# Peptides against a protein of PDB entry 5YCA: the designs that were tried, part 70

Target 1, 132 residues: chain A of PDB entry 5YCA
Amino acid sequence: RSLPAERNPLYKDDTLDHTPLIPKCRAQVIEFPDGPATFVRLKCTNPESKVPHFLMRMAKDSSISATSMFRSAFPKATQEEEDLEMRWIRDNLNPIEDKRVAGLWVPPADALALAKDYSMTPFINALLEASS

## One batch from the design tools (peptide; made by RFdiffusion4, then SolubleMPNN)

Design b2_p15_5_s2 (from b2_p15_5, 7 letters changed)
Fold by OpenDDE base, seed 5:
Parts: structure tokens; sequence; C-alpha cells
Structure b2_p15_5_s2 (fold): chain B 132 residues (1-132), chain A 15 residues (1-15)
């Protein structure tokens, strides 16, 4: 498949050590109509534009927002490019549906597959290893 | 609490 041409310079090196990112993650409890749920989040700031995006994990099953990953990795992507990638994820991976949250969410193994494609492996490893 | 809410807002704005 084709991914957007320009990638966030934060992700220039997929081989970096992820351990320094673990303590930068934060847990957050959110109240929903059916009860509370905990999320883990990691703030990722584009070093050139200084625009932040938050990568998110559901603490209970470690599902990760693929939509947030894509938008962080490809800040200049068109809506058409995003739609194409989300359709690819639906066709090739194992996304979950949760009416409480926006975006397309995937299990840990799929998140790591996407992380390799987007050059985000250290950040997704840190997000998955962080405590909740 | 701002981080998750901000992230969700970003997602909802593009829905």
Amino acid sequence: as target 1 above (132 residues)
Amino acid sequence: SAALEAAQKQLFEED
C-alpha cells in the first residue's frame, strides 16, 4: 500500500531505545455511561512544528488507537489518504469496535505491525509497557 | 484529564 510522502521527523529512527519514553506515559481514568475505564497516553510532539499528538492505549486489553498513530506519523496527510489506510487496516488487520471512543483501535500485535510501517516502534513499545 | 480529551476531540473533529 501507499503511505503519505512526508513523515513526522520525530520518527526518523525506528531503532531508538524505547525505555526512556516509558516514564513519560500517563494513566487516566475516564467515566463513561457504563462505568470507569483507564487509558494510558503518550504525548508526541513534532520537533519542527511543535504540534503535539497523543498516542492512546486502553489499559484493560492494551488496544491502541491506529487513527492517532496515523495522524501523528503523517501530519500532512489528506483525508483521502487516511481513509485509504483505515480501510487497509480493516481489510488486513484485526481492529475492534468500541462505541465509547472515536477512531479505529487495534490489538497490540497489530499496533506493533503498524508501528513498523510508520517508524514508531519505540513509542508503541513504551506505550504498551507503561503501567496503568 | 486534558490529554485524552484533547486527543478524542482531535479524532471527533475529523469524523
Scores: peptide ipSAE 0.069, ipTM 0.711, DockQ to the pose 0.117
Fold by OpenDDE base, seed 1:
Parts: sequence; C-alpha cells; structure tokens
Structure b2_p15_5_s2 (fold): chain B 132 residues (1-132), chain A 15 residues (1-15)
Amino acid sequence: as target 1 above (132 residues)
Amino acid sequence: SAALEAAQKQLFEED
C-alpha cells in the first residue's frame, strides 16, 4: 500500500511518552437507535493548520476508529487514498462491523499497528488507557 | 438515517 506523502506535523515523533495525553481524553455518551454508547475521544489539533480531529474509541470493547486516525494523520489525503487504505485494512486487519457508526473500526491491537504506520503510537496508547 | 447521522456528527463535535 501507499500512504499519503504529507503527514500531520503533530505526529512527528512516534516515540514520545503517551501518559501526558491520557487526561486529555474525554468520555462522551452518544444516543443511538438501539440505546446509548460511550466513546472516549482525544482532540488532536494540527499545529500548522489549527484544524482539530478527534481520535475515537468505543469504551465498551476498545475498538478504535481507523478512519479518524487516517484523517488526523493525513490532512491532505484524497478520498481515493483513504479508500485505498480502508480497503487495505479490510483485507489485512480485523475490522469490526458496527452499523451504528460510520467509518472503519478496528480492535486495539490493529489500532496500534496502524498507529505505528501513521506515527501516532503515543496518541493511541493514551486513548486506549483513558478511563470512560 | 437522521438519527444515525446526528449521532455520528455529535461524535466529532467539540464539547
């Protein structure tokens, strides 16, 4: 696969300590047709553009939105590039089907694999460790 | 559905 060339400068260093990010996470209850569900989210602001994106975890099973990761990591990606990556995830990882939410969601281990590819490891570690 | 879209939008909104 080929990832987009330009990455969010927020993710310039994949080796940083994640613990300072844990208290930055916030829990949010979302109402769905079949009932409420809690998500944990982490606001990630591109230091150049100042555009924020939210990384998201389903609190119950800790699945992570791969779509949110990709969009945060690659702010200039085309839709075609996103589609290509999402297809790769479907073919190579273990995405979870959840009709309540948009985007592609993956289990924690897959999220960490993607985090390494996207240079987002501290942020995903924090998101996974945050309380809900 | 409208409900699904609203929930998804809410997920991406700031507090």
Scores: peptide ipSAE 0.047, ipTM 0.713, DockQ to the pose 0.893
Fold by OpenDDE base, seed 3:
Structure b2_p15_5_s2 (fold): chain B 132 residues (1-132), chain A 15 residues (1-15)
Amino acid sequence: as target 1 above (132 residues)
Amino acid sequence: SAALEAAQKQLFEED
């Protein structure tokens, strides 16, 4: 696979301590047709453009939105580049299918693998450790 | 806030 050339400068170093990010996460209950579900979210703002993206985790099973990770990491990516990466994830990782939510969601281990590829490890660690 | 709802709306619009 080929990831986009330009990455969000927020993710210049994936070796930083994640613990300061934990209290920045927020839990939210969303009502769906079949009942409520709790999510944990982390606001990630590009320090150059000031455009925010929200990284998201399903509280119950800790699934994380790979789509949101990709869009945050690669702000100049084309739709074709995103589609290519999502196909790679489907072919190589273990995404879940949830009709209630948009995007491609993956279990914690897969999210951390993607985080390494996208240089987002501290942010995903924080999202996984935050309370719901 | 409704941050998750906004994020999901964006995903639905762009996917």
Scores: peptide ipSAE 0.064, ipTM 0.708, DockQ to the pose 0.118
Fold by OpenDDE base, seed 2:
Structure b2_p15_5_s2 (fold): chain B 132 residues (1-132), chain A 15 residues (1-15)
Amino acid sequence: as target 1 above (132 residues)
Amino acid sequence: SAALEAAQKQLFEED
């Protein structure tokens, strides 16, 4: 597959220690028709554009929003590029179906695989280790 | 909070 050419400079170094990011994560309870659910979020701000994106994890099963990862990693991606990547994820990884939330969500192992591709490993590790 | 609202917007907004 082909990923967008320009990547968020926030993710210039995939080898950084993730532990300082853990305290920056925040848990939040969201009300759904079938009851409350807890999510963990990590605010990621593009140092050039100053545009923030929130990486999101479902606390209970640690599913992570691949859509949010992609949008954070590739701020200038077209909708066509996003659609192509989401199709690739459906075909090659193990996304979950949750009608309560938008975007494509994947289990932790898949999230870490994507993180490697997007150079986001420290951020996804922090998101996964944060308490809820 | 603004951060919570932004996160919810990102979580629930459909394309």
Scores: peptide ipSAE 0.044, ipTM 0.697, DockQ to the pose 0.115

Design b2_p15_5_s3 (from b2_p15_5, 6 letters changed)
Fold by OpenDDE base, seed 2:
Structure b2_p15_5_s3 (fold): chain B 132 residues (1-132), chain A 15 residues (1-15)
Amino acid sequence: as target 1 above (132 residues)
Amino acid sequence: SEVLEEAQKKLFEED
Protein backbone atom coordinates (compact mmCIF):
# COMPACT_ATOMS: atom_id res chain seq x y z
CA ARG B 1 0.00 0.00 0.00
CA SER B 2 0.96 3.62 -0.44
CA LEU B 3 1.09 5.90 2.57
CA PRO B 4 1.09 9.68 2.26
CA ALA B 5 4.41 11.26 1.42
CA GLU B 6 4.61 13.72 4.29
CA ARG B 7 4.55 12.61 7.89
CA ASN B 8 4.05 14.61 11.06
CA PRO B 9 7.53 15.56 12.28
CA LEU B 10 6.42 14.62 15.77
CA TYR B 11 6.97 11.04 14.69
CA LYS B 12 10.46 11.39 13.28
CA ASP B 13 11.91 8.79 15.66
CA ASP B 14 10.04 5.56 16.26
CA THR B 15 12.59 4.25 18.75
CA LEU B 16 12.25 6.74 21.59
CA ASP B 17 11.33 5.73 25.11
CA HIS B 18 7.57 5.86 25.51
CA THR B 19 7.44 6.11 29.28
CA PRO B 20 7.56 9.91 29.47
CA LEU B 21 4.35 9.99 27.43
CA ILE B 22 2.37 7.80 29.82
CA PRO B 23 1.54 10.53 32.33
CA LYS B 24 0.43 12.76 29.48
CA CYS B 25 -2.48 10.47 28.75
CA ARG B 26 -5.88 11.34 30.16
CA ALA B 27 -8.90 9.22 30.89
CA GLN B 28 -12.30 10.42 29.78
CA VAL B 29 -15.69 8.95 30.52
CA ILE B 30 -18.15 9.31 27.70
CA GLU B 31 -21.84 8.73 28.14
CA PHE B 32 -23.41 6.63 25.42
CA PRO B 33 -26.98 5.47 25.02
CA ASP B 34 -26.07 2.06 26.38
CA GLY B 35 -24.03 3.45 29.26
CA PRO B 36 -20.72 5.06 30.06
CA ALA B 37 -17.43 4.06 28.53
CA THR B 38 -13.94 5.19 29.43
CA PHE B 39 -11.39 6.28 26.89
CA VAL B 40 -7.75 7.14 27.26
CA ARG B 41 -6.48 9.98 25.12
CA LEU B 42 -3.06 11.35 24.28
CA LYS B 43 -2.72 14.81 22.81
CA CYS B 44 -0.21 14.88 19.99
CA THR B 45 0.74 18.25 18.59
CA ASN B 46 2.51 18.69 15.30
CA PRO B 47 5.58 20.72 16.25
CA GLU B 48 5.52 22.65 12.99
CA SER B 49 1.86 23.34 12.35
CA LYS B 50 0.88 23.30 16.04
CA VAL B 51 -2.23 21.36 15.11
CA PRO B 52 -3.17 18.80 17.76
CA HIS B 53 -4.67 15.38 17.34
CA PHE B 54 -5.80 13.01 20.05
CA LEU B 55 -4.79 9.39 19.94
CA MET B 56 -7.48 7.37 21.61
CA ARG B 57 -7.89 4.02 23.32
CA MET B 58 -11.03 2.36 24.61
CA ALA B 59 -10.15 1.50 28.17
CA LYS B 60 -12.08 -1.73 28.37
CA ASP B 61 -10.68 -3.62 25.40
CA SER B 62 -7.71 -1.36 24.58
CA SER B 63 -8.82 -0.85 21.00
CA ILE B 64 -7.14 2.13 19.36
CA SER B 65 -8.51 4.60 16.84
CA ALA B 66 -6.66 3.90 13.63
CA THR B 67 -8.34 6.87 12.01
CA SER B 68 -6.88 9.25 14.55
CA MET B 69 -3.48 7.63 14.20
CA PHE B 70 -3.57 8.16 10.47
CA ARG B 71 -4.74 11.73 10.69
CA SER B 72 -2.08 12.57 13.23
CA ALA B 73 0.68 10.86 11.30
CA PHE B 74 -0.25 12.28 7.92
CA PRO B 75 -1.53 15.83 8.35
CA LYS B 76 -1.57 16.56 4.63
CA ALA B 77 -3.18 13.32 3.54
CA THR B 78 -6.08 13.50 1.15
CA GLN B 79 -9.42 11.95 1.88
CA GLU B 80 -8.69 9.43 -0.83
CA GLU B 81 -5.47 8.42 0.87
CA GLU B 82 -7.26 8.01 4.17
CA ASP B 83 -10.01 5.97 2.57
CA LEU B 84 -7.46 3.75 0.93
CA GLU B 85 -5.66 3.12 4.19
CA MET B 86 -8.85 2.45 6.10
CA ARG B 87 -9.84 -0.04 3.45
CA TRP B 88 -6.47 -1.69 3.76
CA ILE B 89 -6.95 -1.94 7.51
CA ARG B 90 -10.35 -3.53 7.04
CA ASP B 91 -8.91 -6.03 4.60
CA ASN B 92 -5.69 -6.89 6.42
CA LEU B 93 -6.17 -6.25 10.13
CA ASN B 94 -8.88 -6.92 12.68
CA PRO B 95 -10.86 -3.73 13.20
CA ILE B 96 -13.82 -3.68 15.53
CA GLU B 97 -17.23 -2.40 14.66
CA ASP B 98 -18.59 -0.03 17.26
CA LYS B 99 -21.38 2.31 16.27
CA ARG B 100 -20.77 4.42 19.35
CA VAL B 101 -17.49 5.79 18.07
CA ALA B 102 -16.37 7.43 14.88
CA GLY B 103 -13.56 6.10 12.75
CA LEU B 104 -11.94 2.72 12.52
CA TRP B 105 -10.72 1.08 15.72
CA VAL B 106 -8.28 -1.79 15.98
CA PRO B 107 -7.00 -4.06 18.74
CA PRO B 108 -3.66 -3.37 20.43
CA ALA B 109 -1.58 -5.68 18.26
CA ASP B 110 -2.96 -4.11 15.11
CA ALA B 111 -2.44 -0.65 16.54
CA LEU B 112 1.20 -1.45 17.16
CA ALA B 113 1.54 -2.77 13.63
CA LEU B 114 0.13 0.48 12.31
CA ALA B 115 2.31 2.43 14.69
CA LYS B 116 5.35 0.80 13.19
CA ASP B 117 4.16 1.77 9.72
CA TYR B 118 3.40 5.32 10.83
CA SER B 119 6.47 5.70 13.06
CA MET B 120 4.28 6.19 16.15
CA THR B 121 5.37 3.28 18.33
CA PRO B 122 6.28 5.27 21.46
CA PHE B 123 2.97 7.06 21.42
CA ILE B 124 0.88 3.95 21.01
CA ASN B 125 2.85 2.10 23.67
CA ALA B 126 2.24 4.96 26.06
CA LEU B 127 -1.43 5.05 25.22
CA LEU B 128 -1.75 1.33 25.82
CA GLU B 129 0.07 1.42 29.15
CA ALA B 130 -1.70 4.44 30.60
CA SER B 131 -4.18 3.92 33.39
CA SER B 132 -7.88 4.50 32.95
CA SER A 1 -29.00 9.56 16.97
CA GLU A 2 -28.35 12.97 18.39
CA VAL A 3 -27.22 11.51 21.68
CA LEU A 4 -24.77 9.24 19.95
CA GLU A 5 -23.41 12.06 17.85
CA GLU A 6 -22.88 14.23 20.89
CA ALA A 7 -21.00 11.47 22.63
CA GLN A 8 -18.81 10.99 19.59
CA LYS A 9 -18.13 14.69 19.42
CA LYS A 10 -17.02 14.77 23.03
CA LEU A 11 -14.55 12.01 22.36
CA PHE A 12 -12.80 13.87 19.57
CA GLU A 13 -12.69 17.38 21.00
CA GLU A 14 -10.08 18.89 23.25
CA ASP A 15 -10.27 18.50 27.01
Scores: peptide ipSAE 0.050, ipTM 0.719, DockQ to the pose 0.892
Fold by OpenDDE base, seed 4:
Structure b2_p15_5_s3 (fold): chain B 132 residues (1-132), chain A 15 residues (1-15)
Amino acid sequence: as target 1 above (132 residues)
Amino acid sequence: SEVLEEAQKKLFEED
């Protein structure tokens, strides 16, 4: 598959130690019609544009928003590029369905596979290890 | 914050 040409310079080095990012994560309880659910968030700011995105994890089963990962990694991607990647994820990985939340969510192993592709492994490792 | 609200709007929109 083809990924967008321009990547967020925040993710220039996929080999960085992730542990300093763990305390930067924040847990948040969100109320839904069928009850509360806890999410863990990590704020990721593009050092050039200064535009932030939040990487998101469901605390209960550690599912990660692939959509949030893609949008953070490729802030100038077209809608067509995003659609193509989400279709690839749906066809090749193991996304979950949750009517409460938008976007495509994947289990931890799949999230780490995507993280390698997007050069954001430290950030996803931190998000997965953070407490809720 | 406005940033948080925008992020939540994008990620937590219920179908």
Scores: peptide ipSAE 0.038, ipTM 0.682, DockQ to the pose 0.110
Fold by OpenDDE base, seed 5:
Structure b2_p15_5_s3 (fold): chain B 132 residues (1-132), chain A 15 residues (1-15)
Amino acid sequence: as target 1 above (132 residues)
Amino acid sequence: SEVLEEAQKKLFEED
């Protein structure tokens, strides 16, 4: 597969310590028809454009929004590029089905694989370790 | 579902 050419400069260094990011995460309870569910969110701001994106984790099973990761990592990506990557994820990883939430969600191991590809490892580690 | 859409909106929008 081919990822978009330009990446969010926030993710220029994949080797940084993730622990300072943990307290920046925030838990959020969302009410659904079948009951409440807790999510953990991490605000990630592009240092050049100043545009924020939120990385998302389901607290219960630690599923991560691959869609949010992609959109944060590749701010200039086309819809076609996103569709291509989401198709690749469906074909090669283990996305989950949850009609309650938008986007494509993947288990922790898959999220970390994507994080390596997108140079987002510290951010995904922090998101996974944050309390809910 | 409007209920689901509102929940998703709350999740993905900035606080």
Scores: peptide ipSAE 0.049, ipTM 0.718, DockQ to the pose 0.886
Fold by OpenDDE base, seed 3:
Structure b2_p15_5_s3 (fold): chain B 132 residues (1-132), chain A 15 residues (1-15)
Amino acid sequence: as target 1 above (132 residues)
Amino acid sequence: SEVLEEAQKKLFEED
């Protein structure tokens, strides 16, 4: 597959220690028609543009929003490029369906595979290890 | 915060 050419400079080094990022994660309870659900979020700010994006994890089953990962990693990606990547994820990984939330969500193992592709490993490790 | 609210709306709002 073809990923966007320009990547968020925040992710220039995939080998950094993730430990300092763990305490930066925050839990949030969101009310849905069928009841409350807890999410863990990590604010990721592009050091060049200063535009923030939030990486998201469902606390209950540790599912990660692949959509949030892609949009953070590739700030100049077109809708077509995103659609192509989401289709690839559907065809090659194990995404889940949740009518309560938008975007494509994947289990932890798949999230780490994507993190490697997007050079986001420290950030996804921190998000997965943070308490809810 | 406003940024958080916008992020949540963008991620969780149904089409």
Scores: peptide ipSAE 0.037, ipTM 0.676, DockQ to the pose 0.110

Design b2_p15_5_s4 (from b2_p15_5, 5 letters changed)
Fold by OpenDDE base, seed 3:
Structure b2_p15_5_s4 (fold): chain B 132 residues (1-132), chain A 15 residues (1-15)
Amino acid sequence: as target 1 above (132 residues)
Amino acid sequence: SAALEEAQRKLFEED
């Protein structure tokens, strides 16, 4: 597969210590029509454009939003590039189905695999270790 | 539904 050429400069160094990011994660209870669900979110701001994106984890099963990872990592990606990557994820990883939330959500192991590809490992480690 | 839309807004947008 081909990933977009330009990556968010926030993710320049994939080897940084993730522990300082853990306290920046925030747990939220969201009320859905069929009941509440808890999510953990990490606000990631592009240091150049100042545009924020939230990385997100479902507290119940630790699923991570792959769509939000992609949008944060590749701020200038086209819809076509996103669609191509989401198809790759469907074909090669193990995304879950949840009608309450938009985008593709993947289990922790798949999220960490994507994190390596997107140079986001510290951020995904922090998101997975944060309390809910 | 409107309720689902609002829930999704809270999840993906600023507080």
Scores: peptide ipSAE 0.298, ipTM 0.846, DockQ to the pose 0.910
Fold by OpenDDE base, seed 2:
Structure b2_p15_5_s4 (fold): chain B 132 residues (1-132), chain A 15 residues (1-15)
Amino acid sequence: as target 1 above (132 residues)
Amino acid sequence: SAALEEAQRKLFEED
């Protein structure tokens, strides 16, 4: 598949130790109509544009927002490029359906596969290891 | 619903 040409410079090195990122994650309880749910969020700021994106994990089942990963990794991606990637995820990975949350969410193994593709491995490892 | 939208806002934006 084709990924966008320009990647967030925050993710220039996929091999860095993720440990320092763990304490930067924050747990947040969100009140939904059917009850509360806890999420873990990691604020990722593009060092060039200064635009932040939150990487997000559902605390209970560790599902990760693939949409937020993509948008953080590829700040100049077109809607078409995003749509194509989301379709690829649907066709090749194991996204979950949750009406409470927007975007496409995937289990940890899939998130790590995407992280490798997007050069985000330290960030996703930290997000997965953070307490909730 | 408005409640769902508010919850989603809190999740995807800075709180």
Scores: peptide ipSAE 0.288, ipTM 0.842, DockQ to the pose 0.886
Fold by OpenDDE base, seed 4:
Structure b2_p15_5_s4 (fold): chain B 132 residues (1-132), chain A 15 residues (1-15)
Amino acid sequence: as target 1 above (132 residues)
Amino acid sequence: SAALEEAQRKLFEED
């Protein structure tokens, strides 16, 4: 697969300590038609464009939104590039299906694999360790 | 549904 050429400068260093990011995560209970569900979210703002994206974890099973990871990591990606990556994830990782939420969601181990590819490891580790 | 769409908006966007 070929990832987009330009990456969010927020993720320039994949080796940073993640622990300072943990308190920045926020738990949120969202009411869906079939009942409430808790999510943990981390606001990530591109330091150049100032455009924010939320990285997201389902509190119950720790599934992570791969779509949101991709969109945060690659702010200039085309829809075609996103579709290609999402297909790769579907074919090579272990995404879950949840009708309540949009995009492609993956278990923690897969999220960390993607995080390495996208240079987002500190952010995903923080998201996974945050309380709900 | 509108209810589902609103819930999803709350998740993926700011308040």
Scores: peptide ipSAE 0.302, ipTM 0.846, DockQ to the pose 0.875
Fold by OpenDDE base, seed 5:
Structure b2_p15_5_s4 (fold): chain B 132 residues (1-132), chain A 15 residues (1-15)
Amino acid sequence: as target 1 above (132 residues)
Amino acid sequence: SAALEEAQRKLFEED
């Protein structure tokens, strides 16, 4: 597959220690029509543009929002490029279905595979290790 | 659903 050419400079080094990011994660209880659910969120700000995106994990099963990963990693991506990547994820990984949340969500192993592709490994490790 | 949309807004946007 082909990923967008320009990547968020926040992710220029995939080898960074993830532990300083753990306390930056925040747990949040969201009230849905069928009951509450807890999410863990990590605010990631592009150091050049100052535009923030939240990386997100469902606390219960550790599913990660692949859509949010992509949007944070590739700030100049077109909708067409996003659609192509999401189709690739559907065809090659194991996304879950949850009517409560938008976008594609994937299990931890798939999230780490995407993190390697997007150069986001420290951020996804921190998100997965954070308490809820 | 308006209730679902509001919940999603809280999840994907800043506080």
Scores: peptide ipSAE 0.302, ipTM 0.847, DockQ to the pose 0.888

Design b2_p15_6_s1 (from b2_p15_6, 6 letters changed)
Fold by OpenDDE base, seed 4:
Formats: C-alpha cells, structure tokens, sequence
Structure b2_p15_6_s1 (fold): chain B 132 residues (1-132), chain A 15 residues (1-15)
C-alpha cells in the first residue's frame, strides 16, 4: 500500500523509550445513550503546525482508534488517502466499527502493527500501558 | 442515534 508522503515530525523516531509518555495519558468517562464508557487518551501535537490530535483507547477492551492514528501521523493526507488506508485495514487487520464512536477501532496487536508502519510505536505502547 | 465523530469525542475531553 501507499501511505501519504508527509508524516507528522512528532513521529520521527520510532525507537524512543515510551515510559515517559505513560503519565501524560488521561482517562475520562464519557456518557453515551447506552451508558458510560471510559476512554484513555494521549494528546499529540505536531511541533511544526501546532495542531493537536488525541490518540485514544477504549478502556474496557483496549481497542485503539486507527483512524485517529492515521490522522495524527499524516497531517496533510487527503480524504481519498484516508479511505484507501481504512480499506487496507479492513482487508488485512481485525477492525471493528463501534456504534458509539466513528472510525475504525483495532485491537492492541493490530494497533502496534499500524504504529510500526506510521513510526509511532512509543506513543501506542504508552497509550496501551496507561491506567484507566 | 448516530455515532459521535472523532472530532466530537475530542471536544468532550477535559484537560
């Protein structure tokens, strides 16, 4: 597959120690029509554009938003590029579409596979290890 | 009721 050419400079080094990022994660209970759900999130700001995105995990089953990962990693991606990547994820990984929040959500192993492709492994490891 | 967009969820997060 072809990923977008320009990547968020926040993710220039995939080999950094993730543990300093763990205390930067936050947990919050969000109310939905079918009841409350806890999300763990990590605010990631592009150091050049100053545009923030949240990486996010459902606390209950540790599903992570692949769509949010993509949008954070590729700040200049077109909608067509996003659609192509989401199709690839559907065809090659094990995503779910949650009734409460849009986008594709993937289990931890799939999230780490994507993180390697997007050069954001430390951030996803921190998000997975943070408390809820 | 439709799912929240990711943008809508982000707006709910408290710093």
Amino acid sequence: as target 1 above (132 residues)
Amino acid sequence: SAPLTLEQLEELFEE
Scores: peptide ipSAE 0.721, ipTM 0.945, DockQ to the pose 0.802
Fold by OpenDDE base, seed 3:
Structure b2_p15_6_s1 (fold): chain B 132 residues (1-132), chain A 15 residues (1-15)
Amino acid sequence: as target 1 above (132 residues)
Amino acid sequence: SAPLTLEQLEELFEE
């Protein structure tokens, strides 16, 4: 597959220590029609554009939003490029479509595979290790 | 009911 050409400069170094990011994660309970659910999030701000995105983990099953990862990693991606990557994820990984929140959610192992592709490994490691 | 969009969820997060 092909990924968008421009990547968020926040992710220029995939080898950084993730531990300083752990205390930056936050847990929050969100109310849904079928009951509350806890999300763990990490605010990631593009150092050039200053536009923030949240990386997100469902506390209950540790699913990570692959769609949010993609949008954070590739700030200038088109809808078509996103659709193509989401199709690739459906065909090659084990995504879940949650009825409470849109996008594709993937288990931790798949999230780490995507993190390597997107150069986001420290951020996903921190998100997975943070308490809920 | 329809799921929240990711944008809608982000707007609910509190700092």
Scores: peptide ipSAE 0.721, ipTM 0.945, DockQ to the pose 0.817
Fold by OpenDDE base, seed 5:
Order: sequence, then structure tokens, then C-alpha cells
Structure b2_p15_6_s1 (fold): chain B 132 residues (1-132), chain A 15 residues (1-15)
Amino acid sequence: as target 1 above (132 residues)
Amino acid sequence: SAPLTLEQLEELFEE
């Protein structure tokens, strides 16, 4: 598959120690029509543009928003490029479409596979290890 | 009902 040409410079080094990022994660209860759900998030700011995106984990089943990962990794991606990647994820990984929040949500192993492709491994490891 | 967009969810997060 083809990923967008420009990647968020925040993700320049996929080999960094993730542990300093763990305390930067935060948990919050969000109220939905069918009841509350806890999300763990990590604010990731593009050091050039200063635009932030949140990486997000559902606390209960540790599902990670693949769509948010993509948007954070590729700040100049088109909608067409996003759609193409989401189709790839559907065909090759094990995503879930949640009734409460849009986009594709993937289990931890799939999130780490994507993280390797997007050079986001430390950030996803931290998000997965953070308390909820 | 329809799910929240990711943008809508981000707006709910407290910093």
C-alpha cells in the first residue's frame, strides 16, 4: 500500500523509550446515550505546525483508534488517502466499528503493527500501558 | 443514534 508522503516530524524515531510518555496519558469518562465509557488519550503535537491530535484507547478492551493514528501521523493526508488506508486496515487487520465513536478501532496487536508502519511505536506502547 | 466523530470526542477531552 501507499502511505502519504509527509509524516508528522514528531514520529521521526520509532525506537525511543516509551516510558516517559506513560505519565502524559490521561483517562476520562465520557457519557454516551447507552452509558459511560472511559478513554485513555495521549496528546501529540506536531512540533512544526503546533497542531495537536489525540491518540485514543478505549479503556475497557484496549482498542486503539486507527483513524486517529493515521491523522496524527500524516497531517497533510487527503480524505482519499485516509479512505485507502482504512480499506487496507479492514482487509488486513481486525478493526471494529464502534457504535459510540466513529472511525476504525483496532486491538493492541494491530495498533502496534500500524504503529510500526507509521513510526509511532513509543506512543502506542505508552498509550497501551497507561492506567485507566 | 450515530456515533460521535473523532473530532467531537476530542472536543470533550479535558486538559
Scores: peptide ipSAE 0.721, ipTM 0.945, DockQ to the pose 0.799
Fold by OpenDDE base, seed 2:
Structure b2_p15_6_s1 (fold): chain B 132 residues (1-132), chain A 15 residues (1-15)
Amino acid sequence: as target 1 above (132 residues)
Amino acid sequence: SAPLTLEQLEELFEE
């Protein structure tokens, strides 16, 4: 598949130790119509543009927002490029479409597969290991 | 009810 040409410089090195990122994660309870749910998030700021995105994990089942990963990794992606990647995820991975929060959410193994593709493995490892 | 957008969820986060 084709991924966007420009990647967030934050993710220039996929091999870095993830452990320093773990304390940077934050857990928060969000109220929904069907009850509270805890999310773990990691604020990731593009060092060039200074634009932040939150990587997000549902605490209960460790699902990760693939959509947020994509948007963080590819700051200049077009809507078409996002749509194509989301379709690829639907066809090749095991996403869920959660009724509480939009976008595609993927289980940890799928998130790590995407992280490898997007060169953001340390960030997803940290997000998965953080307490909730 | 409709799901929150990712942007809406981000707006709820407290640092």
Scores: peptide ipSAE 0.721, ipTM 0.945, DockQ to the pose 0.810

Design b2_p15_6_s2 (from b2_p15_6, 6 letters changed)
Fold by OpenDDE base, seed 4:
Structure b2_p15_6_s2 (fold): chain B 132 residues (1-132), chain A 15 residues (1-15)
Amino acid sequence: as target 1 above (132 residues)
Amino acid sequence: MAPLTLDELEALFEE
């Protein structure tokens, strides 16, 4: 697969300690037609563009939005590039398509695999360890 | 009912 060339400069160093990011995560209950669901999110702001994106975890099963990871990591990606990566995820990982929220959601181990590819490991570790 | 888009979900998050 081919990932987009330009990456969010927020993710320039994949080796940083993740623990300072844990208290920056927030949990929130969202109401859906089939009932409430808790999400844990981490606000990630591109230091160059100042555009924020949220990384997201479903509290119940710890699944992470792979689509949100991709969009945060690659701010100038085309729709075609996103579609290509989502297809790769379907073919190589274990995503689910949730009826409540769009995009691909992946289990923690898959999220960490993607995080390595996208240079987001500290952020995903923090998101996974945060309380709900 | 259609699922929320990621943008729609983000819009619901409190700062």
Scores: peptide ipSAE 0.717, ipTM 0.942, DockQ to the pose 0.821
Fold by OpenDDE base, seed 3:
Structure b2_p15_6_s2 (fold): chain B 132 residues (1-132), chain A 15 residues (1-15)
Amino acid sequence: as target 1 above (132 residues)
Amino acid sequence: MAPLTLDELEALFEE
């Protein structure tokens, strides 16, 4: 597969210590028609554009939004590039489509695999370790 | 019911 050429400079170094990011994560309850669900999220701001994106984990099963990871890592990606990556994820990982929130959600192991590809390892480690 | 988009969910998150 081919990932977009321009990556968010926030993710320049994927070897940094993740522990300072843990207290920056926040848990929030969201109300849905079938009841409440808790999400753990981490606000990630592109240092050049100043545009924020949230990385997010469903507290119940620790699923991570792969789509949000992609959008944060590649802010200039086209819809076509996103669709291509989502197809790759469907073919090579174990995503689920949730009834409550759109996009592809992946289990922790798959999230860490994507994090390596996107140079987001510290951020995903922090998101997974944070309490809900 | 249709799921929330990621943009809609993100808009609900508070600082």
Scores: peptide ipSAE 0.716, ipTM 0.942, DockQ to the pose 0.806
Fold by OpenDDE base, seed 5:
Structure b2_p15_6_s2 (fold): chain B 132 residues (1-132), chain A 15 residues (1-15)
Amino acid sequence: as target 1 above (132 residues)
Amino acid sequence: MAPLTLDELEALFEE
């Protein structure tokens, strides 16, 4: 597959220690029609553009938003490029489409595979280890 | 009913 050419400079070094990011994660209960659900999130700000995105995990099953990962990693990606990557994820990984929140959500192992591709391993490790 | 968009979910997060 072909990923977008320009990546968020926040993710220039995939080898960083993830532990300092753990306390930056936050858990929040969100109310839905069928009841509450807890999300763990990590605010990731592009150091050049200053535009923030949240990486996010469903606390119950540790599913991570692949769509949010993509949008954070590739700030100049087009909708077509996003659609192409989401199709690849459907064909090659094990995503779920949640009835409460849009986008593709992937289990931890798939999230880490994507993190390697997007050079954001420390951030996903932190998100997975954070308390809910 | 339709799910929240990711933007809508992000808007609910409090720092």
Scores: peptide ipSAE 0.716, ipTM 0.942, DockQ to the pose 0.793
Fold by OpenDDE base, seed 1:
Structure b2_p15_6_s2 (fold): chain B 132 residues (1-132), chain A 15 residues (1-15)
Amino acid sequence: as target 1 above (132 residues)
Amino acid sequence: MAPLTLDELEALFEE
């Protein structure tokens, strides 16, 4: 597959210690028609553009938004590039399409696989370890 | 009922 050429400089080093990021995560209950759901989120701001994105985990099953990971990692990606990557995820990983929130949601192991590809491992580790 | 977009969900998150 072909990932976008430019990556968010926030993710320049995939090997850093993730533990300082854990206390930066926040849990929040969101109300949906079928009931409340808790999300754990980590605000990630591109240090150059100053544009923030949230990485997000469903507390109940630890599913992580792969789409949000992609959008955070590749701020200049086109919709076509996103669609291509989401298709790759469907074909190669184990995503779910949640009825409450759009995009592809992946289990922790898949999220970590994507994190390696996107150079986001510390951030995803922190998100997975944070309390809900 | 259509799911929220990711942008819509982000807009709900509190600082």
Scores: peptide ipSAE 0.718, ipTM 0.942, DockQ to the pose 0.802

